# Peptides against a protein of PDB entry 4N78: the designs that were tried, part 64

Target 1, 186 residues: chain A of PDB entry 4N78
Amino acid sequence: HFQVICRLLGYQGIAVVMEELLKVVKSLLQGTILQYVKTLMEVMPKICRLPRHEYGSPGILEFFHHQLKDIVEYAELKTVCFQNLREVGNAILFCLLIEQSLSLEEVCDLLHAAPFQNILPRVHVKEGERLDAKMKRLESKYAPLHLVPLIERLGTPQQIAIAREGDLLTKERLCCGLSMFEVILT
Target 2, 155 residues: chain B of PDB entry 4N78
Amino acid sequence: MAELQMLLEEEIPGGRRALFDSYTNLERVADYCENNYIQSADKQRALEETKAYTTQSLASVAYLINTLANNVLQMLDIQASQLRRMESSINHISQTVDIHKEKVARREIGILTTNKNTSRTHKIIAPANLERPVRYIRKPIDYTILDDIGHGVKW

## One batch from the design tools (peptide; made by RFdiffusion4, then SolubleMPNN)

Design b1_p12_7_s3 (from b1_p12_7, 4 letters changed)
Fold by OpenDDE base, seed 5:
Structure b1_p12_7_s3 (fold): chain B 186 residues (1-186), chain C 155 residues (1-155), chain A 12 residues (1-12)
Amino acid sequence: as target 1 above (186 residues)
Amino acid sequence: as target 2 above (155 residues)
Amino acid sequence: SPFLERLKELAE
């Protein structure tokens, strides 16, 4: 589904969706969630000492449960806060999945374009074959497919310009060094 | 354009008219040959004359048909060439527009991206200040990332 | 075309 969405929306559509999601997340974080956090901080015990380790895990849990009773009760009563957090979480997950799907699509595009851009795959050399010889054979095999040099030789100036720009756009992909998710986390 | 117009308006219609006129003329020639053969005391001479007229008439018709056909073919070639030129122009415009749209789209999405920190150690320091969107610095594309994925693709 | 020229000659 995410792959289909990525294909359908393209870079522009994805950008728009991501921007809107970021706005929503920002609004939730700076508005409702912030207010809940402030309220929760107000009801937090002023002094919460670490219980003695001697009480064991159950005792420590009970201690914290008692100390945070008001917070737990507040959180249970204020389910809206958790819903908003879920919305934020869903938005983040959505962004992550879109980015992953987009990266896969970009990789596929790069792989498909590679023979036309003088990008040769790493070839597994069988025993007894020289890597250089195989590489040379591959280069020779794919040399006629090099689009930009071919167009530079045979094409009009306009075609050459388009080919160069297209080649650049094909090579420049987000998956090659850019992350949207990191921006979302900041 | 002038050549195409001349073909469409003058040469092809003219050729069609000439061919039609030729039909009328051929009928006259046939009538003449028939009458000449009937009336002539020398049937062999009349026959030879008829053969000569027949050959000439056939050659004339063949010439007219060939001329007309060549003009039609030329007209079609010119039209095909014009269509190809138009198609090329439209394609160039379309590609230019598509490239432009793609550039705009990439700029837009680029604003939402940051460079992948390859460094293991960088603590996601929540920048206290909404740092200005880091200027998209075009780093050289490292295609080595594709090397691991491409191993499975048997070309 | 040589053929056309011949036809023209015959037609004349």
Scores: peptide ipSAE 0.027, ipTM 0.645, DockQ to the pose 0.013
Fold by OpenDDE base, seed 2:
Structure b1_p12_7_s3 (fold): chain B 186 residues (1-186), chain C 155 residues (1-155), chain A 12 residues (1-12)
Amino acid sequence: as target 1 above (186 residues)
Amino acid sequence: as target 2 above (155 residues)
Amino acid sequence: SPFLERLKELAE
């Protein structure tokens, strides 16, 4: 499970894996795949017009298959180029799924931390209730749980510093505005 | 530290020795009281003397036990306080290290991130007019150009 | 403690 992987690796582990995957993908794209693509472009039929739609999907497919028969039948294309493309695809999918899983974990962490950080969700208002009154009650209910103010009042200077740093780290998450996958696609 | 050392090395051992010595002395007192009662012509006087010694002995033992117990409790309190201080120090160090590690990790992953943006993907647009298929004369493809890239199978 | 003082007096 990608969730388990995210939990196990943490930010540092994920960063390392992502960096290595990027290196692999870059190597594949700039190396073997690029060479195959260049070669394919050179040998590609110079004139390949779209067949008439009247031929239907099977006829159109057969037409292109015939035009590209020699290229498609090349064994190395199937065994090497397509394999490398699969590897790239798998790497991309892996990165996507890792980021999604990480985002879910971060959201969960934010939700769990919210009561301790004076972050209150919008509450459903029942008929006859005032939103302001309900929010005030909720605020009052969770006020004793505000960790940083509590520690500032009762803790040592060192504890206060740690609490503030911890609070900041808890609030600052990637899911709030950052994307790794977009970097990978670039 | 000096207080703890005195408790461990002097006060508590001393109290234990005193209690042991008291046991020996109490046995002697008991023997004396018994003999005195048997040999005395005035049994009432002997009994009163025995009562006095018994009261004194009980008071002495109670004092010794109480003193020893208080010293042991004091020792335990000092040790508990020392352990709490050590625990606090260890926790502080641990938390500091964890925060530092987290900051490093975040810097590392941060370089792999960008602001969330809707990527403009180029859509493949199909031509409006379908052209008639043009007859293509197949030229033999020289695949040897790929020999340096692949597993080197010559056809 | 007053109790300790009394015990000490009795023990003496």
Scores: peptide ipSAE 0.024, ipTM 0.655, DockQ to the pose 0.010
Fold by OpenDDE base, seed 3:
Structure b1_p12_7_s3 (fold): chain B 186 residues (1-186), chain C 155 residues (1-155), chain A 12 residues (1-12)
Amino acid sequence: as target 1 above (186 residues)
Amino acid sequence: as target 2 above (155 residues)
Amino acid sequence: SPFLERLKELAE
């Protein structure tokens, strides 16, 4: 599903969606969630001493549960605040999955473009074969597919310019060195 | 364009008219030859005359058809050339627009990105073979770095 | 074309 979304939206569409999601997340964090957090901080027990270890884990849990009973039982916290937090979490997850899907698509594009851009696959040298000979054979095999040189020889100046620009755009991908998710987390 | 216009408006219609007129004339020639043969005391001479007229008529028709055909072919070639030029222009514009849109999109999404912490160790392994003639060997971007991103099929 | 010229001559 995310792959389809990436294909459908493209870079521009993804950018727009990500920007809007960031706005929504910011609004949720600075608005409702912040208000609830402030309220919770006000109602939190000022002094919560660690119960004696003698109460054991169940007793300690009950103690804290009792101390936080009013907070935990606050219906609006469970329904509104936690829902908003879930929405924020979903938005973050969405961004992560979109980035991952986009990266996969970009890698596929790069792999498909490689034969046309003078990018040769790694050659596995079997015993007795010379790496140089195998590389030369591959170069000879793929030489006719090199798009930019081909167009430079046969194309018009306009076609050459377009081919060069297209080649550059094909090579320059986000997955090569850029991350969106890190920006989203900040 | 002037040549195409001449072909469309003058040469081809003229050739078609000439061919049509030739049809009418051929009928007249046939009637003449038939009557001449019937009325002539020298049947052999009349036959030879008919043969001569037939040969001439066939040659004339062949010439008219060939001329018309060549003009039509020329017209089609000119039109095909014009269409190809138009197509080329449209394609160029389309590609230019697409590239521009892509560049804009890249800029927009780029604002939402930061540089990946490239671990210092992933040296772009320049292919070791230095001796290959320095053709504009664009340093192939080693995309193998991306193999670890996603369900990388280890090829 | 020599053929066309011959045809023209015959047509005339």
Scores: peptide ipSAE 0.027, ipTM 0.637, DockQ to the pose 0.013; fails the geometry check
Fold by OpenDDE base, seed 4:
Structure b1_p12_7_s3 (fold): chain B 186 residues (1-186), chain C 155 residues (1-155), chain A 12 residues (1-12)
Amino acid sequence: as target 1 above (186 residues)
Amino acid sequence: as target 2 above (155 residues)
Amino acid sequence: SPFLERLKELAE
């Protein structure tokens, strides 16, 4: 589903959706959630020390549960806070999954374009093969597919310009070094 | 362009008319040959004359058809070339627009991105000193201050 | 075309 969404929306559509989601998340965080958090902080127990490690994880959890029992029970009754948190969580997950899906699409595009851009795959040298010979063979095999040099030789100035721009756009992808998800978390 | 126009408006229609006229003339020639053969005392001579007319007529028609066909082919070639040029132009424009749109889109999404950073894992350091258990005394908490937040039920 | 020329000659 996310792959289809990515394909349908493209970079432009994804950008728009992400921007809107960020606005929604910001609104939720700065609004209702912030108010709840502030209020809850005011009513938090003044002293809550870490229990002894001898209690183990279950005992420690039970201790904190006891310390926060009234707060937890109240929060559960107030479904709004948890609902908003769920919405934020869903938005974050959506963004993550969209980014992952987009990255996969970009990687596929890069892989498909590689033969046309003089990008050779990492080759595994089998026993008895020489790396240099294999690389030379691959270079020779894909040399006729180098698009930009081919068009520079045979194409019109306009075609050359388009080919260069296209080549650049093909090479420069978000997956190469950029993350949207990190921005969302800030 | 001028050549194409001439082919479309003059040469091809003219060739079609010539072919049609040739058809009518051939009918007259056929009638003449038939009557000549019937009325002639020398049937052999009449037959030879008919053969001559037939050969000439066939040659004429073949010439007209060939000329017309060549003109049509030439017309089609010119049109095909024009279409190819138009297609090339349209493709160029389309590609230019697409590249531009892509650049805009990438700028927009780029604003929403940052460099991939490896998350620093904070090592949770266990406190060195075990704190003595503090007796917890539960105090009543007033949650009414939260009643004005959100759409929750007031109790 | 030599063929066309021959046809033209025959048509005359």
Scores: peptide ipSAE 0.025, ipTM 0.656, DockQ to the pose 0.011

Design b1_p12_7_s4 (from b1_p12_7, 5 letters changed)
Fold by OpenDDE base, seed 1:
Structure b1_p12_7_s4 (fold): chain B 186 residues (1-186), chain C 155 residues (1-155), chain A 12 residues (1-12)
Amino acid sequence: as target 1 above (186 residues)
Amino acid sequence: as target 2 above (155 residues)
Amino acid sequence: SKFLEQLKQLAA
């Protein structure tokens, strides 16, 4: 699904969606969640010491239940605060998955374009074969597919300009050095 | 353009008129041949003359039709060439627009990106300062990053 | 063209 979304939206659509999600997340964090956190901090016991282990797990649990009774009984915490946190979480996950899907798409595009851009994969050399010889053969094989040089030789100045621009755009992908998710986390 | 105009305005209409005129002339020739045959004392000679006129008339009509047809074909070829040029121009514009749109889109998404910290430094250094949206700096694409992701096509 | 002219002359 995310792959389809990436294909459908493209860079522009993804950017718009991400921006809107960031706005929503920001609004949730700075608004409702912050308010609840502040309130929770106010009602939190100022001194909450770890009970002695001697009380056992049930006793410790009961102790914390008692100390947090007011918080646990706060109905809005479960209904509103946790829901908002889920929304934030979902938004983050969405962004992550979109970025991953986009990266995959970009990688695929790069791979498809590679033969046309004089980008050759490292060929597995069998024992006894020279890497250089194989690479040379490969270069020779794909030399006619080099688009920009071909157009530079045969095309009009306008076509050459477009080809160069297209080549540049094809090479410059986000997956090569950029992360959206890191921005989202900041 | 001048050639096309000449074809459209002069040569093709002229050819059509010539063909029409040939029709009227052929009718007159037919009438002449008929009358000549009836009035001639030498029927054999009259017949030979009629055959000659018929052959010549057919040749002339064939020539007119051929000329007209060639002119029409030439006209169509010129028009087709013009259409191809127009198509090429439109395609060029379209590509330019697409490239522009793509650049805009990339700028927009670029604002939402930061450089991948390739530094394996485990230290989660909390960036103290809100890293300003790093403007999309065209850094040379290190394609070596793809080396680790790609399931090498075992050629 | 000459033939057409001749034909025209004959038809005249």
Scores: peptide ipSAE 0.017, ipTM 0.658, DockQ to the pose 0.008; fails the geometry check
Fold by OpenDDE base, seed 2:
Structure b1_p12_7_s4 (fold): chain B 186 residues (1-186), chain C 155 residues (1-155), chain A 12 residues (1-12)
Amino acid sequence: as target 1 above (186 residues)
Amino acid sequence: as target 2 above (155 residues)
Amino acid sequence: SKFLEQLKQLAA
């Protein structure tokens, strides 16, 4: 689903969606969630000693549940605060998955474009074959597919300009050095 | 452009008219040859004359057809060339627009990006003192209390 | 004219 969304929206659509999500998240964090957190900090038991490890994990959990019973039973916390936190979490996950999907698409595009841009994969050399000879053979095989040099020889000045710009745009992808998710976490 | 116009307006219509006129003339020639053969005392001479007219008529028609065909082919070639030029222009515009759109889109998404920081994976320093596993008395946690909160996405 | 001449030559 996320791959399809990335394909449909493109860079522009993804940017718009992410900007709106960031606004929503910011609004939730600075508004409702902040207010609840402040309130929770005020009502939080001032002295919450760690129960002795002897009570075991269930006993410790019950202890904390008892100490926080009034807070946990607060209806607005369950219905509003937790819901908002879920929304924030979903937004973060959405952004992560979109970025991952976009990165996959970009990698695929780069791989598909590679033969046309003189980007050759490292060939696994079987034992006994000279790497240099194999690479030269590969270069010679794909040399006719180099788009920019081909257009520079046969094309009009306008076509050459477009080809160069297209080549640059194809090479410069977000996955090469940029992260959207890091911006979201900040 | 002038050549195409001349072909469309003058040469091709003129060629078609010439073929039509030729048809009429051929009919007249046929009638003449038939009558001449019937009326002539020297049938051999009449036959030779008919052969000559037939050859001339066939040559004339062949010439007219060839000329017309060449003009039509030339017209089509000119039109095809014009279409190719138009196609090239449209493609150029389309590509320019696409590149522009892509640049705009990249600027927009670029605002939402930062350089990938190779986050030094903070080595989770395992706390040195492995606290001895205290015998976990598993009291069954009744999770039913949380059933009302989490509409778990049924995967 | 050339085509007509060729046809005349062939008929000849």
Scores: peptide ipSAE 0.018, ipTM 0.685, DockQ to the pose 0.010
Fold by OpenDDE base, seed 3:
Structure b1_p12_7_s4 (fold): chain B 186 residues (1-186), chain C 155 residues (1-155), chain A 12 residues (1-12)
Amino acid sequence: as target 1 above (186 residues)
Amino acid sequence: as target 2 above (155 residues)
Amino acid sequence: SKFLEQLKQLAA
């Protein structure tokens, strides 16, 4: 699903969606969630010490449940605050998954373009073969596919300009060094 | 442009008219040859004359057809060339626009990005000395403070 | 063309 979304929206659509999500998240965090958190902090037990480990996990859980019983039982906390937190969580997950999907798409594009951009695959050298000789053979094999040099030789000035620009755009991708998710987390 | 216009307005219509006229002329020639053969005392001579007229007529028609065909082909070639030029121009514009749109889109998404960094996660550190549990004294919480907060979703 | 014209003249 996320791959389809990435393909459908493209860079522009993704940017718009991300911006809107950030606005929503900001609104939730600075608004309702912040208010609830402030209130909760005020009513939280002033002293909540860690129980002894001898009580085991059930005992420890019961202890904290008892300490927070009144807070946990507050209906609005469950319905409103936790729901808003879920929305924020979903937004974060959405951003993560969309970025991952986009990165995969970009990597695929790079791989598909590689033969046309004089990007050769890593060569495995078998015993007895010279790396240089094998590399030269590969270069010779793919030389006719180099698009920019080909167009520079056969194309019009306008076509050359477009080819160069297209080549640059093909090479420059977000997956090479940029992350949206980190921006969302800050 | 001038050549195409000449072909469209003069050469091709002229050639078509010539062919139509030739049809009428050929019919007249055929009638003439038939009558001449019937009326002639020397049938062999009349036949030879008919053969000569037939050969010449066919040659003339073939020439007219060939000329017209060549003119039509030339016209089509010129038009095809014009269409190719137009297509090239349209493609160039389209590509330019697409590249521009892509650049704009990349700028827009770029502002939402930062350099990839390895994030370190915080570990929860347990205290070295566990404190003894203090008995919790329950105090009622006034939740009315929250009544004006949120969208009012009830269970 | 000239031949057809000649033929036309003969047929006339």
Scores: peptide ipSAE 0.018, ipTM 0.668, DockQ to the pose 0.007
Fold by OpenDDE base, seed 5:
Structure b1_p12_7_s4 (fold): chain B 186 residues (1-186), chain C 155 residues (1-155), chain A 12 residues (1-12)
Amino acid sequence: as target 1 above (186 residues)
Amino acid sequence: as target 2 above (155 residues)
Amino acid sequence: SKFLEQLKQLAA
């Protein structure tokens, strides 16, 4: 599904969706969640001493339940605050999954373009074959597919410009060194 | 443009008219030959003259047809060339627009990106043994390294 | 071209 979304939206569509999600997340964090957190901080017991270990796990749990009773019983916490947190979480996950899917698509594009851009895969060398010789053979085999050099030789100046720009755009991908998710986390 | 216009407006219509006129002329020639043959005392000579006129007439018509055909072919070639030029122009514009759109899109999404913190490659303290400068063999970009980035979503 | 020339000659 995310792959389809990435293909459908493209970079622009993804950007728009991400921006809107960020706005929503920001709104949730700075608005409702912040308010609830402030309220929770106000109602939080000012002095919460660690119960003695002698009470065991159940006793400690009961102690904290008692200390946090007002918080636990706060109905809006469960219905609104947690829901908002879920929404934020979902948004984050969505962004992550979109980025991952986009990265996959970009990798696929790069792989498809590679033969045309003089990018050769690492070839497994069988025993007895020289890597250099095999690479040279591959280079020779794919040399006619090199689009930019071909167009530079045969094309018009306009075609050459377009080819170069296209080549650059093909090579420049987010997956090569950029992360959206890191921005979302900041 | 001027040549095409001349072909469309003058040469081809003119050729068609000439061909039509030739029909009328041929009828006249036929009538003449028929009458000449009937009236002539020397039928053999009249026949030879008729043959000559027939040959000439056929040659004339053939020439007119050939000229017209060549003009039509030339017209079509010019039109085909124009269409190819138009196609090329449209394609160029389309590609330019697409590239522009892509650049805009990339800028937009780029705003939402930051450089991946490349883990400080721990300075691999080059072991003191200066391994012989391995000739910079252009290591093919191993895209398999990117396989790990997408493994989480088996869709 | 030769044929055309011949036709022209015949038409002339």
Scores: peptide ipSAE 0.024, ipTM 0.679, DockQ to the pose 0.012; fails the geometry check

